# Peptides against a protein of PDB entry 4Z63, part 50

Target 1, 334 residues: chain A of PDB entry 4Z63
Amino acid sequence: LCLGMNDLTGNIPEDLFHLKRLNLLGIQENRLSGSLSREIRNLSSLVRLDVSWNLFSGEIPDVFDELPQLKFFLGQTNGFIGGIPKSLANSPSLNLLNLRNNSLSGRLMLNCTAMIALNSLDLGTNRFNGRLPENLPDCKRLKNVNLARNTFHGQVPESFKNFESLSYFSLSNSSLANISSALGILQHCKNLTTLVLTLNFHGEALPDDSSLHFEKLKVLVVANCRLTGSMPRWLSSSNELQLLDLSWNRLTGAIPSWIGDFKALFYLDLSNNSFTGEIPKSLTKLESLTSRNISVNEPSPDFPFFMKRNESARALQYNQIFGFPPTIELGHNN

## One batch from the design tools (peptide; aimed at target 1 S172 M307 F324)

Design b2_p21_4_s3 (made by RFdiffusion4, then SolubleMPNN; from b2_p21_4, 11 letters changed)
Fold by OpenDDE base, seed 5:
Structure b2_p21_4_s3 (fold): chain B 334 residues (1-334), chain A 21 residues (1-21)
Amino acid sequence: as target 1 above (334 residues)
Amino acid sequence: AAAEAAAAALAARDSPYITTE
């Protein structure tokens, strides 16, 4: 049953929960309000539940043990409060959990040893606090993780060295500290292609350790951190780099010539730093900007990107990396 | 010159950055 993209108001009719053979319930993009009914438990055949973009409030009901076939739960952009229900945090069937842009709080806890099918997790823009869960790498299929805009004080856990499934990771604006440790850990994630760390590590030094290596890194965003240092030499070995945003830092020195050697680099933002010297001539030879054949069909993170401004509350949403226009921004380097 | 510098400074402050929030 798909009733998304309407102006439906109120609660879900109780009789809807009598549909025991229902595999898909989509009621997204409405004005449904109140609590999400516990009677969802009666939908024992449910594979997909989409309640996203509504006005739901209260706690998410702890009924997911009665939903043994549930693979997809989308609840983003609601008013949900409390934690992740225990039955949801232990779901062996769940492939995708999206609860982005809610008011969920407390310590983030997932039983990753039970969540054997979880491949995508979006909990961005919530009120989770404490530390990053050390056991996330135990989610052996977890590829896509957005934990942006939570209050995860501290460092990236050492256990994330073993996060082999991790491909797309965002921790934007999560109160993280110690960028050197974070990069030193995350370099061991051999499948990591997208790393977003914007609005963390405030005023720290960007490490220039030549021992750092990100083999498959395509997207690196470390914007608005007020980072000191220079263009990191270790980045030159990330030959697959497509997008680099280091804007709004305090980086100094020259822009190195190797920045133009990235064949796939189509988006470069080094603006609002303190870079000096000449613009490398190699930037004029970027194949991605000279050739029309940008492969638009590369895998993208499940989480959206936003182009934000410091003085404007308005952000442009990009659902795909290749949604960004080919860009070279070197402005405002003084 | 001062107006251009002020406009450039304002434009600088409003330069976008990428995030996921």
Scores: peptide ipSAE 0.541, ipTM 0.849, DockQ to the pose 0.513
OpenDDE base, seeds 1, 2, 3, 4: peptide ipSAE 0.532, 0.292, 0.510, 0.224; ipTM 0.844, 0.630, 0.833, 0.616; seeds 2, 4 fail the geometry check

Design b2_p21_5 (made by RFdiffusion4)
Pose (drawn by RFdiffusion4):
Structure b2_p21_5 (pose): chain A 334 residues (1-334), chain P 21 residues (1-21)
Amino acid sequence: as target 1 above (334 residues)
Amino acid sequence: SAFIEEKREEELDNPENVLWM
């Protein structure tokens, strides 16, 4: 049953909850509102539930043991409150959970021993607080994590050294501390390709510690953290690097020669720092900016990227990394 | 829908995964 992208109003007729054979319900992008009824436990054949872009509110009903076939739950852009219900946090069948841009709050609690099929999680633009849940690496299939724009505090848990499935990790604007510990931990996630740390670690020093090694790293964004220190040389060992954004920090010193050695680099933003010295000549032999013989695969995280020119400008949206124009941005330095 | 337009504008005004120019 597909009703998506219309102008429907009111709540879901209780009539709909008699459909015990329905495996797909798309009601997304309407004006629907009210609470999402607890009677939804009666729809035991559901595989894909798309409630996104409506006006729903109230708690997400804790009925999800009654929906053992649920694989996709899409609730993004609604007014849902409370945390993740225990039944949803215990669902062994969920592949994907998108609750982004909701009014959700409290501690974030998932039973990752129980969620053996979870491979993608998007909780962005919510009010989840407390520490990042230490058990997240126990979701052995979790590849894509977007926790951006939340109300967490403290450090990245030590157990994140074991997050073997982690590929795309977006932590922007989440009030994270100790970028030194965050980078030392996260370098042990061998599948990490794209990492967004923007608006965290405010005023901290960027670790220069050269034992740090991110081998498969493709996209590194740590911006507007007002970080101090120099261009970190440990980054030169990430040969796959495609997009680097260190902008809006307090970084100083010269821009080193090895920045021109990234063969797959097509975008770099070092703007709005305290960089001095001349421009390194090696930026003239960047391979992805010269010839057509460098070819690589674009990273594929499940989340869009946003770009802001200044603090008051409306943002630009890029659904894919290769949507960024090939760019050298060195402005507002010394 | 006007509701979707408004919410798209709010998402662009308060984005996540932000790059700064």

Design b2_p21_5_s1 (made by RFdiffusion4, then SolubleMPNN; from b2_p21_5, 13 letters changed)
Fold by OpenDDE base, seed 1:
Structure b2_p21_5_s1 (fold): chain B 334 residues (1-334), chain A 21 residues (1-21)
Amino acid sequence: as target 1 above (334 residues)
Amino acid sequence: SSLLEEQLQKLLENPTNVIFA
């Protein structure tokens, strides 16, 4: 049943939850309100639940132990409060959990040893507090993690050195400290392609340790941290870099010539820093900016989410990854 | 930066290998 993208109001009729053979419930992008009914538990065949972009409130019901086939739960942009229900935090079937832009609170706890199928987690823009869950690396299939805009004080856990499945990681605006430790840990994530750390580490020094290495890094965003230091030499070894944003920091010195050696770099923002000297001539030779036909491999995590209409259908990318236009921003420097 | 983050976050909203039958 798909009723998304309407102006439906009120509550979900309780009789809807008697549809025991229902595999997909999509009621996203409406004005549905009230609590999400616990009677969702009756939808025992449910594979996909999309209640996103509504006005739901209250706690998410703890009924996910009765949904053994549930792979996708989309609840982003609602008014949900409380924590992640225990049954949801222990779901062995769940592949994707998106609860971004809610009012969820407390300590984030997931039973990663039970969540064997979890590959995508979006909990951005909530009210989670405390420390980052040390056991996230135990989610062996977890590739995409957005925890941005929460109150995860402290440092990146040392256990994240073992986060081999991690490909996309956003921790923007989460009150993180110790950028040196964070980068020192995350460099061990061998599959890490996208790292977003904006609005953290306020006033710290960006480490220029030549021992740091991010082999597969395509996207690095560390903007608005008031970071001091210079362009980090270790970044020059990230040969696959496509997007770099270090804007709104206090970085000094010259923009190094090696910045133009990145063959895939199509987006560069170094604006609002204290860089000095000349613009490197190598920037004018960036192939991604000069050649019309560089299919910039979208800085998407290497695993685009595909939608199939049927098993035999060609997998279509569910959303066109909105590519950023080729951009060089060097404004507001010395 | 903010627009980039929002667009990157949208990638997390798309499920892998969904069959809409």
Scores: peptide ipSAE 0.023, ipTM 0.662, DockQ to the pose 0.098
OpenDDE base, seeds 2, 3, 4, 5: peptide ipSAE 0.032, 0.024, 0.059, 0.013; ipTM 0.702, 0.674, 0.502, 0.539; seeds 2, 3, 4 fail the geometry check

Design b2_p21_5_s4 (made by RFdiffusion4, then SolubleMPNN; from b2_p21_5, 13 letters changed)
Fold by OpenDDE base, seed 5:
Structure b2_p21_5_s4 (fold): chain B 334 residues (1-334), chain A 21 residues (1-21)
Amino acid sequence: as target 1 above (334 residues)
Amino acid sequence: SELLKEQLEKLLENPTNVIYA
């Protein structure tokens, strides 16, 4: 049953929960309000539940133990409060959980040992507090993780060295500290292609440790951290780099010539730093900017990106990184 | 709809992964 993208109001009719053979319930992009009914438990054949973009409030019901076939739960952009229900945090069937842009709070706790099928997690823009869950790497299929815009204090856990499934990771604006430790840990994530760390590590030094290596890194975004230092030499070994944003930091020195050696680099923002010297001639030879065949049909994160031209500008949503125009921004360097 | 606009505005006010351009 798909009733998305309407102006439906009120609650879900109770009689809908009598549909025991229902595999898909999509009621996204409506004006549905109130609590999400516990009677969802009666939909025992449910594979996909999409309640996103509504006015739902209250706690998410703890009935997911009665939904053994549920693979997809989309609840982004609602007013949900409380924590992740225990039955949801222990779901062995769940592949994708999206609860971005809610009011969920408390410590983030997932039983990753039980969540054997979880491959995508979006909990961005919530009120989770405390530390990052150390057991997240126990989610052995978890590839896409957005935890941005929460209040996770402290450092990236050491256990994330074992996060082999991790491909797309955002921790933007989560009050993280110790960038040297974070990069030192995350370099062990052999499948990591996208790393977003914007608005963390305020005033720290960007490490220039030549021992750091991100072999499969395609997207690195570490903007607005007030980072000191220079362009890190370790980044030159990330031959697959496509997008680099280090804007709004305090980076100094010259822009190195090796930045033009990235064959796939189509987006570069080094603006609002303190870089000096000349623009490398190699930058004018970037194949990605000269060739029309930048149709890199590569996997993108499940979480959206938001392009903001300035701090006061309205953000533009991009669902795919390749939706960004080819860009070189070197402005506002003194 | 006006609701979609409001929801979009809420989303844009609370961007998760910001790239500055």
Scores: peptide ipSAE 0.178, ipTM 0.776, DockQ to the pose 0.772
OpenDDE base, seeds 1, 2, 3, 4: peptide ipSAE 0.122, 0.025, 0.107, 0.023; ipTM 0.702, 0.580, 0.687, 0.586

Design b2_p21_6 (made by RFdiffusion4)
Pose (drawn by RFdiffusion4):
Structure b2_p21_6 (pose): chain A 334 residues (1-334), chain P 21 residues (1-21)
Amino acid sequence: as target 1 above (334 residues)
Amino acid sequence: FPSSLQKYVKPSDSSSWIYTE
């Protein structure tokens, strides 16, 4: 049953909850509102539930042991409150959970021993607080994590050294501490390709510690953290690097020669720092900016990127990394 | 910068940053 992208109003008629054979309900992008009824436990054949872009509120009903076939739950852009219900946190069948841009709050609690099919999680733009849940690496299939724009505090848990399935990790604007510990831990996640750390670690020093090694790293964004120190040389060992954003930090010293050695780099933003010295000549032999013989695969995280020119400008959206224009942005330095 | 790379180069007064939501 597909009703998406219309102008429908009111709540879900209770009539709909008699459909015990329905495996797909798309009501997304309407004006629907009210609470999402507990009677939804009666729809035991559901595989894909798309409630996104409506005006729903109240707690998400804790009925999800009644929906053992649920794979995809899409609730993004609604007014849902409370945390993740225990039954949803215990669902062994969920592949994907998208609750981004909701009014959700409290500690974030998932039973990752119970959630054996979870491969993608998007909780962005919510009010989840407390520490990042230490058990997240226990979701052995979780590849894509977007926790951006939340109210967490403290450090990245030590157990994140074991997050073997992690590919795309977005932690922007989440009030994270100790970028030194965050980078030392996260370097052990061997599948990490895209990492977004923008608006965390405010005023901290960027670790220069050269034992740090991110081998498969493709996209590194750590911006507007007002970080100090120099261009970290440990980054030169990430040969796959495509997009690097260190902008709006307090970084100083010269821009080193090895920045021109990234063969897949098509986008770099070192703007709004305290960089001095001349421009390194090696930026003239960047391979992805010269010939057409460099070819690589674009990273594919499940979340869009956003770009701001200044603090008051409306943002630009890029659903894919290769949507960024090939750019050298060195402005507002010394 | 050589003229072939000028199209990639942003003005000296240009600045921006990337994030996610």

Design b2_p21_6_s1 (made by RFdiffusion4, then SolubleMPNN; from b2_p21_6, 7 letters changed)
Fold by OpenDDE base, seed 3:
Structure b2_p21_6_s1 (fold): chain B 334 residues (1-334), chain A 21 residues (1-21)
Amino acid sequence: as target 1 above (334 residues)
Amino acid sequence: FPESLKKYVLPSDHTSWVTTE
């Protein structure tokens, strides 16, 4: 049953919860309000639940133990409060959990040993506090993690050295400290292709440690951190780099010539730094900017990106990194 | 920093999971 993208108001009719054979409930992009009914527990055949982009409030009901086939739960852009209910945090069937842009709070706790199927987690833009959960690497299939815009004080946990499944990681604007430790840990994530750390590490030095290596890194976004230092030499070994955003830092020195050696680099933003010297001529030779038909046969990150130019702006959805326009931003380097 | 220039990149739902009927 797909009722998304309508002007439905009020609560979900109780009669809908009598549909025991329902596999898909999509009621996204409506004006549904009130609490999400506990009677959702009656939908024992439910595989996909999409309640996103509504006016739901209250706590998420603790009924997910009665939904043994639930693979997809989308609840983004609601007014949910409280924590992740225990049954949801222990769901063995759940592949995707998206609760972005809610008012969820408390310490983030997931039973990763139970959540054996979890591959995508989006909890961005909530009110979670405390430390990052050290047991996230125990979610052995977890590839995509967005925890941006929460209040995770401290450092990236040492346990994330063992986060082998991690491919996409966003921690933007989460009050993180110690970029040197974070990069030193995350370099061990052998499948990491996308790393977004914007609005953290305020005023720290970007490490220029030649021992750092991110073999599969395609997307690096570390904008608006007020980072000091220079363009990091370790990044030159990330031959698959497609997108680099280091804008709105305090980086100094010359833009190195090796930045033009990235065959797949099509988006570069170094704006609003303190770079000096000449623009490297190698940037004019970027194959990705000169050839229209770069069949970059490289699998685009499997996940669409939302880019917001402003917190208040509508996020532009890009299904692939290649959806971004080829861009070189070098402005405001004074 | 002007708020208008802050860039955010967020993961979205995998398109393969959108069952196009």
Scores: peptide ipSAE 0.024, ipTM 0.611, DockQ to the pose 0.034
OpenDDE base, seeds 1, 2, 4, 5: peptide ipSAE 0.028, 0.029, 0.021, 0.025; ipTM 0.582, 0.619, 0.624, 0.634; seeds 1, 2, 5 fail the geometry check

Design b2_p21_6_s2 (made by RFdiffusion4, then SolubleMPNN; from b2_p21_6 with S3E Q6K K10L S12K Y19T)
Fold by OpenDDE base, seed 5:
Structure b2_p21_6_s2 (fold): chain B 334 residues (1-334), chain A 21 residues (1-21)
Amino acid sequence: as target 1 above (334 residues)
Amino acid sequence: FPESLKKYVLPKDSSSWITTE
């Protein structure tokens, strides 16, 4: 049953929960309000539940133990409060959980040992607090993780050295500290292709440790951190780099010539730093800008990107990395 | 700034950063 993208109001009719053979319930992009009914438990054949972009409130019901076939739960952009229900945090069937842009709070706890099928997690823009859950690497299929705009104070856990499944990771604006430790840990994630760390590590030094290596890194975003230092030499070994945003920092020195050696680099933002010297001639030879052969068919994160001009302003959303226009932004340097 | 790259430069008033919030 697909009723998305309408102007439906009120609650879900109770009779809908009598549909025991229902595999798909999509009611996204409506004006549905009130609590999400516990009677969802009656939908024992449910594979996909999409209630995103509504006005739902209250706690998410703890009924997911009665939904053994549920693979997809999308609840982004609602008013949900409380934590992740215990039955949801222990779901062995769940592949994708998206609860971005809610009011969920407390300590984030997932039983990753039980969540054997979880491959995508988006909990961005909530009110979770405490530390990052150390057991996330126990989610052995977890590839896509957005935890942006929560209050995960402290450092990236050491356990994330073992996060082999991790490919797409965002921790933007999560009150993180110690960028040197974070990069030192995350370099062990050998499948990591996308790393977003914007609005963290305020005033720290960007490490220039030649021992750091991100072999498969395609997207690096570390914007608006007030980072000191220079363009890090270790980044030159990330030959697959496609997008680099280091804007709104305090980086100094010259832009190195190796920045033009990235064959796939189509988006570069180094604006609002303190770089000096000449623009490298190698940038004029970037194959991605001279040839139209940008492969659009590359894997992208499940979470959206946003271009923000101000923290309070509505940002433009990009669902895919290739949605960004080819860009070289070097403005507002010294 | 090299002329060949001017078409890829964002307007000065459009300085922004990327996030996933």
Scores: peptide ipSAE 0.416, ipTM 0.824, DockQ to the pose 0.638
OpenDDE base, seeds 1, 2, 3, 4: peptide ipSAE 0.408, 0.406, 0.401, 0.411; ipTM 0.790, 0.804, 0.797, 0.798

Design b2_p21_6_s3 (made by RFdiffusion4, then SolubleMPNN; from b2_p21_6, 8 letters changed)
Fold by OpenDDE base, seed 3:
Structure b2_p21_6_s3 (fold): chain B 334 residues (1-334), chain A 21 residues (1-21)
Amino acid sequence: as target 1 above (334 residues)
Amino acid sequence: FPESLKDKVLPSSHSSWITTE
């Protein structure tokens, strides 16, 4: 049953929960309000539940043990409060959980040893607090992780050295500290292609440790951290780099010539730093800016990107990396 | 309220950054 993108109001009719053979319930992009009914438990054949972009409030019901076939739960952009229900945090069937842009709170806890199918997790823009869950690497299929805009104080856990499944990771605006430790840990994530760390590490030094290596890194975003230092030499070994945003830092020194050696680099933002010297002539030789054949078919994160100007400005949403226009931004370097 | 993403005006790149929030 797909009822998305309407002006439906009120609650879900109780009779809808009698549909025991229902595999897909999509009621996204409506004005549905109130609590999400516990009677969802009656939908024992449910594979996909999409309640996103509504006015739901209250706690998410702890009924996911009665939904043994549920693979997709989309609840982004609601007013949900409380934690992740125990049955949801233990779901062996769940492949994708998206609860971005809610009011979920408390310590983030997932039973990753039980969540054997979890591939994508978006909990961005919530009120989770405490430390990052050390057991996230136990989610052996977890590829996409957005934990942005939560209050995960402290450092990236050492256990994330073992996060082999991790490909797309965002921790933007999560009150993280120690960028040197974070990068030193995350370099061990052999499948990591996208790393977004914007609005963390406030005023720290960007490490220029030549021992750091991100072999498969395609997207690096570390904007608006007020980071000191220079363009990091270790980044020159990330030959697949497509997008680099280091804007709104305090980076100094010259832009190195090796920045033009990235054959796939189509988006470069180094604006609002303190870079000096000449613009490298190698930037004029970026093959990706001269070739029209950007491979639009490359896998992107499941979480959206946003182009923001300030905290109050409407962000432009980009669902894919290649949604960004080819860009070289070097402005506002003094 | 999700303010309408309708202002398609690509903000001039000069004062923007990328995030996922």
Scores: peptide ipSAE 0.418, ipTM 0.767, DockQ to the pose 0.254
OpenDDE base, seeds 1, 2, 4, 5: peptide ipSAE 0.381, 0.386, 0.411, 0.384; ipTM 0.742, 0.747, 0.767, 0.747; seed 2 fails the geometry check

Design b2_p21_6_s4 (made by RFdiffusion4, then SolubleMPNN; from b2_p21_6, 6 letters changed)
Fold by OpenDDE base, seed 1:
Structure b2_p21_6_s4 (fold): chain B 334 residues (1-334), chain A 21 residues (1-21)
Amino acid sequence: as target 1 above (334 residues)
Amino acid sequence: FPESLQKYVLPKDHSSWVTTE
């Protein structure tokens, strides 16, 4: 049953939950309100539940133990409060959980040893507090993780050295500290293609440790951290780099010539720093900007990127990294 | 820093997973 993208109001009729053969319930992008009924437990054949973009409130019902076939739960952009229900945090069937842009709170806890199918997790823009869950690497299929815009004080856990499944990771604006430790840990994530760390590490030094290596890194975004230092030499070894944003830092020195050696680099933002010297001539030779036919093997993040060009502008959604226009931003380096 | 300067915010709103059918 797909009823998304309408102007439906009120509550879900309780009789809808008698549909025991229902595999898909999509009621997204409506004005549905109230609590999400516990009677969703009666939908024992449910594979996909999409209640996103509504006015739902209250706690998410703890009934996911009665939904043994549930693979997809989309609840983003609602008014949900409380924590992740225990049955949801233990779901062995769940592949994708998206609860971004809610009012969920408390310590984030997932039973990753039970969540054997979880591959995508979006909990961005909530009120989770405490530390990052150390057991996330136990989610052996978890590739895509957005935890941005929560209050995860402290450092990236040492256990994330073992996060071999991790491909896409966003922790933007999560009160993280110690960028040197974070990069030193995350370099061990051999499948990491996308790393977004914007609005963390306030005033720290960007490490220039030549021992750091991100083999498969395609997207690095560490903007608006007030980071000091220079362009990090270790980044030159990330030969697959497609997008680099280090804007709104306090980086100094010259832009190095190796920045133009990235064959796939189509988006570069180094704006609002304190870089000096000349623009490297190698930037004029970026194949991605000169050739139309570069098959960029995009990391397919399960989650869209959003870029605000201006403070007053609406964030533009980019479902694919390739959706970003080819860009070189070097402004405001005086 | 104003939240407005979050160039790369996975915004509140738009995680419509376009399921490519």
Scores: peptide ipSAE 0.031, ipTM 0.650, DockQ to the pose 0.037
OpenDDE base, seeds 2, 3, 4, 5: peptide ipSAE 0.020, 0.021, 0.033, 0.021; ipTM 0.627, 0.625, 0.668, 0.641; seeds 2, 3, 4, 5 fail the geometry check

Design b2_p21_7 (made by RFdiffusion4)
Pose (drawn by RFdiffusion4):
Structure b2_p21_7 (pose): chain A 334 residues (1-334), chain P 21 residues (1-21)
Amino acid sequence: as target 1 above (334 residues)
Amino acid sequence: SHVEELITEGVESDGHWIYTE
């Protein structure tokens, strides 16, 4: 049953909950509102539930043991409150959970021993608080994590050294501390390709510690953290690097020669720092900016990227990394 | 050249930054 992208109003007729054979319900992008009824436990054949872009509110009903076939739950852009219900946090069948841009709050609690099929999680633009849940690496299939724009505090848990499935990790604007510990821990996630740390670690020093090694790293964004220190040399060992954004920090010293050695780099933003010295001549032999013989695969995280020119400008959206124009942005330095 | 133009334009720019939601 596909009703998506219409102008429908009111709540879901209780009539709909008699459909015990329905395996797909798309009601996304309408004006629907009210609570999402507990009677939804009666729809035991559901595989894909798309409730996104409506006006729903109230708690998400805790009925998800009654929906053992649920694989995709899409609730993004609604007014849902409370945390993740225990039954949803215990569902062994969920592949994907998208609750981004909701009014959700409290501690974030998932039973990752119980969620053996979870491979993608998007909780962005919510009010989840407390520490990042230490058990997240226990979701052995979780590849894509977007926790951006939340109300967490403290440091990245030590157990994140074991997050073997982690590929795309977006932590922007989440009030994270100790970038030194965050980078030392996260370097042990061998599948990490894209990492977004923007608007965290405010005023901290950027670790220069050169034992740090991110081998498969493709996209590194740590911006507007007002970080101090120099261009970190440990980054030169990430040969796959495509997009680097260190902008809006307090970084100083000269821009080193090795920045021109990234063969897949097509986008770099070092703007709005305290960089001095001349421009390194090696930026003239960047391979992805010269010939057409460098070829690589674009990273594929499940989340869009946003770009802001200044603090008051409306943002630009890029659903894919290769949507960024090939750019050298060195402005507002010394 | 094209790379030198990019560098010149990048120096003359006000700059920007990237994030996710």

